# Peptides against a protein of PDB entry 9IZ0: the designs that were tried, part 315

Target 1, 345 residues: chain A of PDB entry 9IZ0
Amino acid sequence: ITCLGSNGHTYKQLVKGGNDDLRQDAVMEQVFEQVNGFLRSYRKTSQRNLSMRTYKVIPLALKTGVIEWVQDTIPLGEYLDSAHKVYHPKEWSLSTCRKLIAEKQMEDLETRLKVYDLVCRHYRPVFRHFFLESYADPVQWFTTQTNYARSTAVASVLGHVLGLGDRHGQNILIDKTSGEVIHIDLGIAFEQGKKLPVPECVPFRLTRDVVDGMGITGVEGVFRRCMEFTLETLRREEDSLLSVLEVLRYDPLFSWLISPLRRMKKQKMQLENFNQPESGNITTDASRDPKIQRNNVSGESEAERAILKVRQKLSSTLSVEASVGELIRIAQDPSYLALMFCGWS

## One batch from the design tools (peptide; made by RFdiffusion4, then SolubleMPNN)

Design b2_p28_8_s1 (from b2_p28_8, 14 letters changed)
Fold by OpenDDE base, seed 3:
Structure b2_p28_8_s1 (fold): chain B 345 residues (1-345), chain A 28 residues (1-28)
Amino acid sequence: as target 1 above (345 residues)
Amino acid sequence: EREEVRRELLEREAEEKRTGVPVYGEVL
């Protein structure tokens, strides 16, 4: 839909209906707006214009809403698939890599690491070419690559702290104008991604292509410093952030639990992407899984646990530098990346 | 043009790695 704003500007909007609960996305965007307030108030983050890129979400009902159309963007995964075919036409297809990882999904870690390494050798990173292709001016190239590293750093810290899950290449948009990342589909927060059939094991997405986009310094340049300043800001504003999250504890519209429908949709999407043969007719008798009845973890108990985990992640027990160093290490660890659906790109 | 720009950009990235100094004095 195209809407005319009161300012005379035309805005494209996506009306989404179906099984997606846009209320969680809208709440997470509100949390990011508050965090962006903290980033603007702190000198080290304000001087660098550090922010989480947000988009407008207006929930209209339980499963319907209006989403801002993020103009001039491309999904990271769409760019990487296309660019890999152009730059490395003799390497394996994304489908071949996915099949090989899926075929070994039930094997031991040593076997999965060998397969991950094999896939990595036949599917090289290409994301540096996004900046080299899009920006002919060296200043624009440097500025946009810097904006990418900065925005990825902010998103990585927030992704870890808020426990954003399912950060695959289709849930990360790249702004073609600024180079900034935009995280979409935020309905898996507060570590609910660990309850997926393929659990998210990394604190944020820091795959070889995500690093390749940072240029030649990789994680040791702008990215690390911006993660440190972002985490320092969030530690300073811990009480303010926790107060924002406590309002959500009492919001009857916010679900701290992944909805059974969203879990089934994500499970189906994982299975389809793995090309696993549909084991026949999972009849939608959501009434008969006796394991669903034993997680009478009240939404309140899960909210309290989520807030406690946020507090633990903001703990000053380790320095900012040590905490960021460990997060970067874990996010790049092959032992975790080999367990992911797409950890090689 | 694009190939020459790409070469210049890659050389600049290599120099930034070598020096550890961003070529543009913005607050990085």
Scores: peptide ipSAE 0.031, ipTM 0.503, DockQ to the pose 0.014
Fold by OpenDDE base, seed 2:
Structure b2_p28_8_s1 (fold): chain B 345 residues (1-345), chain A 28 residues (1-28)
Amino acid sequence: as target 1 above (345 residues)
Amino acid sequence: EREEVRRELLEREAEEKRTGVPVYGEVL
């Protein structure tokens, strides 16, 4: 829809009428705005203009809301698929890579690692070309690549701390003006991604294409330093961050658990990405929910467990540098990436 | 041009990493 603001400006807005509960997204965006307050208050982060890019979410009903349309954005996965066809026309298609990983999903780790390595050799990174193509001016090229590395660092630390899930290339937008990343579809948080049909094993998305966008220094430049400064800020503001999360503990609209419907929707989307559109009426007989023992884990005990995990991730037991070093290592580990739905790109 | 700017900026980044001091007031 197009709305006229009280300031006389015309705003394009996306009305989302899908099965997604925008209330979860709106709450997570409020947490990000509080974190952005902490990043603005701390010298090392404020000097670098470090922020989690946010967007306005107005939930209108259980499954309906208005999202602020982020202009001049592209989904990372859409860019990467198009760019890979241009720069590597002799390599495998994304569909071929997905199929090979899927065919081995039930195999042992050794077999999955071999297939992941094979896919990686036939689907090389291209995300550096986004910056090289989009910015003719060398200063703009560097500025936007730096903004990308900075914003990715903030999103990586914050995504780890809050346990953000479902960080696939369609849920990460690139701002074509600034080079910053914008994370969307925030309804999988507090490590609920581990409950997906393909469990999330990495703390954040740091695939080969995500690293290729950082330029020649990869993770060892701006990205690592900005992760360190972000984690240092969050450790200083631990009590403030935990106080924000304690308010959410009492929000009856916030779900600390992935909904069965959202889990089924993600399962269906994962399966549909493996099936070519054969026009077969798969009547998914929704009647066989295996009796996952509803341990009556009160919503309160799930919130308490989530907050405890946030506190544990903010622990000062390791230095900031050691903690960031381990997070970067795990996020790039083939033994984890080979287990993911799309760990190669 | 791009490679020269890239080199200068990588040298700036390396120097900032080494000194902890922003080169030319630009904090990387």
Scores: peptide ipSAE 0.033, ipTM 0.696, DockQ to the pose 0.013
Fold by OpenDDE base, seed 1:
Structure b2_p28_8_s1 (fold): chain B 345 residues (1-345), chain A 28 residues (1-28)
Amino acid sequence: as target 1 above (345 residues)
Amino acid sequence: EREEVRRELLEREAEEKRTGVPVYGEVL
């Protein structure tokens, strides 16, 4: 829909109806706005304008709401698929790479590493070209690439601390004006990504294309330093962040668990990306709704476990530099990326 | 302390690599 604002500007809005609980997205956006308050209050983060880019979510009912359409954005995965065809027209298609990884999903780590390496040799990074194509002026190029590295660093720390899952290239938007990342579809949080049919094994998305977008310094430039300053800010504001999450513990509309329906939908989307349309009518009768008695006792225990995990991730036992160094190492480890649905790009 | 936390993390990473089940250490 298109709405006319009181300021005379027209805003595009997406009305979502269906199985996705927009209350989860709205709650996570509220947490990000509070964190943006902490980042603005701290000198090391405020001097760099560090923020999690947010969007407006208005839940109207269970599984229904309005999302603000972010203008001048492109999904990272859409850009990468188009750019890869231009810069590497002799390499494998994204569908070929996906198929080869899926065919080996039940194999041992050694076999999965060999297939991941093979896919990586036939699907090279291209995301550096986004900045070179979009910005002819060297100052604009440098500024937007810097904004990308900064916003990716903030999103990586927050994504890790809050246990954000399902961070695939269609759930990460790039702002074509600023170079900033915008994370969407936030309904897999608090490590519920580990409960997906393909478990998430990395703290955040730091694939070869995500790194290629940072330019010649890769992770060792703006990105690492901005992760360190973001984590330092979150450790300083731990009690404030935990207090925000405790308010959510008592929200009867917030789900600390991935719903069986959402898990099944993500499973189907993973399978549909592997099935070329062989026209086989599998009418799976979805008519057995298991009345999972939402025992309120299970929800409180999972909320408490989630808050304890956030506290553990904010622990000062390691230095900020050591913690960030380890997160970056794990997020780039081929032994983890080879286990992911799309770890090569 | 720091070396013990690093040892526990490395042990969890080794177990994660062995089991294929992501085990983030209490420090990650």
Scores: peptide ipSAE 0.007, ipTM 0.338, DockQ to the pose 0.026; fails the geometry check
Fold by OpenDDE base, seed 4:
Structure b2_p28_8_s1 (fold): chain B 345 residues (1-345), chain A 28 residues (1-28)
Amino acid sequence: as target 1 above (345 residues)
Amino acid sequence: EREEVRRELLEREAEEKRTGVPVYGEVL
C-alpha cells in the first residue's frame, strides 16, 4: 500500500497478512536499535558508523502488520540468481544445485561434502559484480563495498549473539544506494533455527558469495576488524544488552520458541524449494501432527535459557580476535555449509 | 582506476593492521 504521511510525503508500505508473527520482527528491530545505541557510544564502532540496518515494523495484530517497504533494495538471492545466469551461463542452475543437495540430505557427512564440493565447482561466486555493475565511480564503488563489509560484520556478530535463524538469500536485502545489508523476517531467533527440519548449524551466513562481495581482501580486511569492534562493544555492554532481553522475558507477545505453525510453514517452503512443482495434488492431510513431546518447560524457562546463551556468547574467556576467528572459521567450514539448505551461495 | 582503488584499499588495510592508525584520514 502507499500511505500519505502527516508531512505530506508518500511512503510505500508492505502489508503482511497471514501466519507471519510480525511481533517477533518488531521486537528484534527494537533490540537492534538498542544495540545501535551501544555502537554509537563506543569510539571504535562510532568512527566507522557501524550499525545494524533496521526497518520499521508496525504489528497491527499477532499475525498482521505493516512493514516499511525498504526502497532501492534487492534480495541477495534474487541478485545472485540473476547475476549467475549472466556471468556463468554454462554452469548449473540454482534448481539443479538445490536438487542435488536435497537428494543427499539424509546421507552421511562424507557424501554430503562430495555433493557440496561438486555443486561449488558448478556454481561459482558472482556477488563482486553487484558493486562492479552498480557503481561506475571508483570512490562510490569503494565506499559501497566498504559499507557492505561493515554492515555484514555487524549483522554477523548480532546474528550469532541473538541466534538469528532463517538467514537465506531472500531474507537478506542489499541496499542499492549504500551497499548495506538489511536483514528481514526476524521471527526465528535465539537458536530456534536449530529446530528447523534442516537445522541451521552456522553462526551466520558467510557463504562464498557473501565473501565475494567483500572484494579482494575477503574476510581478512574490513569485515574481520568490524566484527572484532562490534563484539568488543557488545562485551562491554553485556549487562545493558541482557537488561534489554530481560524486558522481553515479561512480554507476553514475544515467543522464545518457534511456533509449530511457523515450523510447518518453513518445512513446506523448504520442500517446495526442493521440489519443482510437479503438478501432483499433495493433499497434505494436516491430521498427523507427530507428537512433539511438549516438554512443558514454562516460557520463562526458555527465556532464561536464551538469555543464558547470549551471556555465554559474550564471554571474555577468549580474546575478541580468537572469538571472531573461530566464528569466521565455523561460518565458512564446508562440514557445516554442506549441511545447510543453501550453503554454496 | 578500480585496480588502483583496490591497491589503495589493500595498502590502507595493511597499514591500519600494522599501526592501528588510519593512513589516509579515513578509519576503515
Scores: peptide ipSAE 0.033, ipTM 0.675, DockQ to the pose 0.013

Design b2_p28_8_s2 (from b2_p28_8, 12 letters changed)
Fold by OpenDDE base, seed 5:
Structure b2_p28_8_s2 (fold): chain B 345 residues (1-345), chain A 28 residues (1-28)
Amino acid sequence: as target 1 above (345 residues)
Amino acid sequence: ELEEVQKEQLERLAEERLTGEPVYTEVL
């Protein structure tokens, strides 16, 4: 839908109808705006204009809403597929790479690592070219690459702390004007990505292309420093952040669990990448969502467990530098990346 | 009907994640 704003500007709006929990997106965007308040209040983060880029989500009904179409954006995955064909036309297709990883999904770690390494040798990173192509002026290039690294750092820390899942290349938009990342489709939070058929085992997306976009310094430049300042701010504002999350505990329409529909969608996408022959009738008996045994073995609600996990991630037991160092290490570790869904790489 | 619409919506949403183009349903 294109809406004429009261300011005389036309805004494209994406109307998502259907089974998307746009209310969860709207709530997560509200949490991000509160975090942006904390980032603006702290000198180290405000001086760098650190923010989580937000978009407007207006839920119209339980499963329908209007999402602000962020103008001048491209999905990271769309850019990467197109750019890879241009810069590496002799390498494997993304489809071939996904197939090879998928075919080995049930194999041991050693086999999965061998396939991941093989795919990495035949599918090289290209995301540095986004900045080189888009910005002819060296100052604009440097500014935009810096904005990308800053934005990615904020999103990485906040995504880890809130346990954001489903951070594939289509759920990350790149702003073509600023180089900032915009995370969309926030319906997997509070580590519910670990409950996917292929569990998410990395804290955030730090794939080779995400690093290639940071330029020659990679993670050791602006990115690491901005992660440190962001985590320092979130640790300082822990009580404020937890208070925001406690409000969500009492929202009867906020789901602390991944929706059955979103699981089924993820499962279907995973199964379609497995050329398992059409062995009959998986009656997707949506009634056989194995009741996640509410092994309230602790007696705690899903919300309490989520909030406790956020608190644990904000703990000052390790320095900010040590914590960020470990997060960066894990997010880039082939032993974790090789275990991810074939569409992650 | 409802299951088929849900299945088709799940398929479109799977394609959106694969292709990166939001499948615009023009609501007329």
Scores: peptide ipSAE 0.000, ipTM 0.267, DockQ to the pose 0.135
Fold by OpenDDE base, seed 3:
Formats: structure tokens, C-alpha cells, sequence
Structure b2_p28_8_s2 (fold): chain B 345 residues (1-345), chain A 28 residues (1-28)
């Protein structure tokens, strides 16, 4: 829909109806606006215009709401699939890569690493071409690639600290005007992504294509330093951030647990994307799995655990540089990327 | 020529990225 604002400006909005709980997304966007306040108040982050890109979410009722239409964006995964066909037409299809990874999902780590390496050799990075195609002026090219590295660094630190899960290529938008990343579908936070059928093993998405978009320096220079300054800011504002999260502990509209409907939807998407014809009638009786009933961890106990994990991730026991160095190492480790649904791009 | 100017701009811009000075200083 298009709405006319009281300021005379027209806004495109997406009305979502159905089974998606937009309250989780709205709460995470509020947390990001508070974090953006901290990033603006600290000299090292404000001088670099470091921010998490946000979008407006207005929950109207249970499972319904209005989302801002983020103009001039493309999903990272949509760009990468298209660009890979153009720049590497002799390499494997995304479907072939997915199939080979899925066929080895139950094998040992050594076998999974061999298949991951094989897929990587037949599906090369292309995301550098986004900037080369989109920006004819060298200054615009550099500015947008810098904005990409900066925004990816902020999103990576926040993704780790807040335990944002399900950061697949369709949940990361690229702004075609600024080069910045926008994270969408924020309904998996506080490490609930580890409870998915294919668990997220990395702190944030730092795949070969995510790195290729940073240009010749890769993770070094802008990305690493912007992660360090972001983490330094969050450590400084730890009490302020924890106070925001404590308010959410008592919000009856916020769920610290993954919605059974979101879990089922994501499980179906994972199975469909693997093209496994498991003719198992997933009978709609998600109520009958006796393993789901035993993990009735009270929402309060999960909120407490989530806040404790945030505090632990903000610990000053290691330097900012050592902490960021370890996060970058883990996020790029083939031993974790080979376990992911799509760790090669 | 255009590739060399682009390369020299890219190298200078990579160095500014490495030094951490904001690129906004030279357009005044």
C-alpha cells in the first residue's frame, strides 16, 4: 500500500497478514534504535557514521502488521544467484551445490569439509561485482564499498551479541544506493537459531561472498576496525543495553522462544531447499513431539539465560581486538561453514 | 591511463581505509 504521511510525503508499506509474528521484528528494531543512539554518542563510531540499518515495523494484531517497504534494495542471495550465472556460467548451479551438501549432511566432519571444498572450487565468489556494476564513478564505488564493510561490521557485532539467527542470503538486503546491509526477519534472536534443524554454528554471516564485497582488503582494515569500535561502544554501554533487554523480559508481547509456527515454516524451507523427497507426512501434530514438551523452559528462564549470554559476550576479559579476532576466525572457519545450509556463498 | 588513475585512486583509498581517516577531508 502507499500511505500519505501528515508531512505530505508518500510511504510505501507492506501489509503482512498470516502466520508471521511481527512483534519480534518490531522489538528487535527498537533495540537497534537504542544501539544506534550509543553508536552516535561515541566519538569512534559517530565519526564513521556507524549504525544498524533499521526499518519500521508496526504490529497491528497477533500475526499481522505493516512493514516499511525498503526501497532500492535487493536480497543478497538473489543478487549472488544472478551474478554467479553471469560471471561463472561454467560453474555449478546453486541447486547442485545445495544437493551435494545435503547428501553429505549426516557424514563426518572430514567428509563434509571435502564436499564443502569441492563446492567452493565449483562456485566462486562474485559479490565484488555488485559494486563494480552499480557505481561507475570510482568515488561512489569506494564510498559504497566502505559503507558495505562498515554496515556489515555493525550487523556482525550486533548479530553475535544479540544472537541473531537465520541470517541467510534472503534475510540480508543490500541497499543499491548506499551499499549498506539491512537485516530483515528478526524473529530469531538470543541464539534461538541454534534450535533450528540445521543449527547456525557461526556468530554472524562472513561467507566468501560477504568477504568478496569488502574488496581487496577483505576482513582486514575497515571491517575489522569497525567491528572493534562497535564492540568497544557496546561494552561501554553494557548497563544501558542490558536495561533495554530487561524491559523486554517483562513485555508480554515479546517471546524469548522461537514460535512453533516459525520453527515449522523454517523446517519446511530447509527441507524444500535440500530437495529431499522425505515423503514423511509431517502430520501437523507439532503438539505431539515429546521432545518439544520436555523443553518447556519457562519464558522467564529463557529471558534470564539470554541476558546472561549478552553480558558474557560483552565481557572485558579479552581485549576488543582479541575478541573481534576470534569472532572473525570462527565466522570464516570451514569447520563451521561446512555445517551450514549455505556456507559457501 | 584511466586504469592507472583508477589503480592509484584505489591504492590511496585502500591506504585511507588502512589509516582510518575519514575520506571526507579532500572534497573541500
Amino acid sequence: as target 1 above (345 residues)
Amino acid sequence: ELEEVQKEQLERLAEERLTGEPVYTEVL
Scores: peptide ipSAE 0.016, ipTM 0.418, DockQ to the pose 0.012; fails the geometry check
Fold by OpenDDE base, seed 4:
Structure b2_p28_8_s2 (fold): chain B 345 residues (1-345), chain A 28 residues (1-28)
Amino acid sequence: as target 1 above (345 residues)
Amino acid sequence: ELEEVQKEQLERLAEERLTGEPVYTEVL
């Protein structure tokens, strides 16, 4: 939809209708704006213009809202699929890679690691080309690559601390003007990604293509330092951040748990992304969801557990450098990436 | 080692150029 603003400017808006509760996205965007306040108040982060890129979310009803259409963006996964076909036309397709990983999903870690390595050898990183193609001026190229590394660092720390899930390449936009990342579909937070049919086991997305976009230094340099400064800021503002999350404890509209409907939708989307339709009518009779005993843990007790996990992630028991080093290590560990839905790119 | 130090130096110089302020690595 194109809306005419009261200022006479036209704004493109995405109307999302369906089963997705945009209230989760709106609340997470509000948390990001508060965190952006902390990043602006601290010298080491403000000097670098560190921020989580936000977008406007206006919930209109339980499952309908208006999302700001972020102009001049592309989904990371869309760029990578296109670029991989251009730069590596003799390598495997994304569908072939997905199929091979899916066929081994129920196998042991050793078998999954072998298949992950095999896929990685036949699907090489290409995300460096985004910056090389988009920015002919060396200053713009360097600026945008730096903005990418900085924004990815902020999103990685904040994504870990808040336990953001569902960080696949379609839920990460790249701004073609700034090189910054924009995270969308924020309705899986507070470690609820671990409850997905393919559990999320990395703290944030730091796949080979995410690293390839950082240039010749990879995760070292700008990315690592910006993660450190971001984590240092969040540790300083721990009580402020926890106070923001405590307000959400009493928000009857906020869900600390993944909805069964969202879980089923993500399960179906994962299965559909693994199954290109060979035309077999598998009527999956939806009647046998095993009654996972909803321990009637009050929504309050789940909020308290989520806030406690955030506090634990902000613990000063380890240095900022040691904490960031461990996060970067885990996020790139093949033993975790081989377990992911799409850990190779 | 030497290549990593050079990479980090290049990124510091370039971050300094973008921020307009010297990015002193506090050698902790």
Scores: peptide ipSAE 0.014, ipTM 0.415, DockQ to the pose 0.013
Fold by OpenDDE base, seed 1:
Structure b2_p28_8_s2 (fold): chain B 345 residues (1-345), chain A 28 residues (1-28)
Amino acid sequence: as target 1 above (345 residues)
Amino acid sequence: ELEEVQKEQLERLAEERLTGEPVYTEVL
């Protein structure tokens, strides 16, 4: 829908109806706005304009709401699929790569690493071309690439600390004006991505294409430093961040667990992306909503465990540099990326 | 080492140009 604002501007809005818990997105966006407050208050992050890009989510009812339509964006995965066809027309298709990884999903790590390496050799990074194509002016090119690296660093730290899952290329938008990343579909948080059929093994998305977008410095420049400054800020504001999360503990509508329905929907979408549509009408009459008596006691114990994990991730036991170094290492480790649904791009 | 220091200096100089303020990195 298009709405006229009180300021005379027209805003496009997405009315989302369906099983997606827009309240969880709205809550995560509120956490990001609080974190953006901390990033603005600290000199090292404020000077760099470090922020998590947010979008407005207005929950209207259970599983319905209005989402701000972010104009001038493209999903990272949509750009990459198009760019790979242009820059590497002799390489494998994304569908071929997905199929080969899927066929080996139940195999040992050594076999999965060999297939991942094979896919990587036949599907090379292209994301640097986003910045080169979009900006003819060297200052604009440099600015937008820097904004991308900064934005990705903030999102990577926050994604790790909050345990954001389902960070595939369709859930990461690129702003064509600023180069910043916008994370969408925030309904998998607090490490619930580890409960997916393909468990998430990386702290955040730092695939070869995500790194290629950072330019010639890769992770060893603006990205690493901005991760360090972001983590330093979050460690300083630990009590403030935990206090924000404690408010969510008492929200009876916030789900600290992935819903079985969302898990099944992600299972089907993962399987349907692996199987060509054999038109088998399996009418699974899922009309029996099991009254999952949310034992409130189970929700509080999951919230407490989630908050404890956030505290553990903010621990000062390791230096900021050592912690960031280990996160960057794990996020790029082929032994983890080979286990992912799409770890090669 | 020297190339990394030059890379870091170039990125600092570029951050300074983008921020309009000298990014005093305390080299600890």
Scores: peptide ipSAE 0.023, ipTM 0.515, DockQ to the pose 0.012

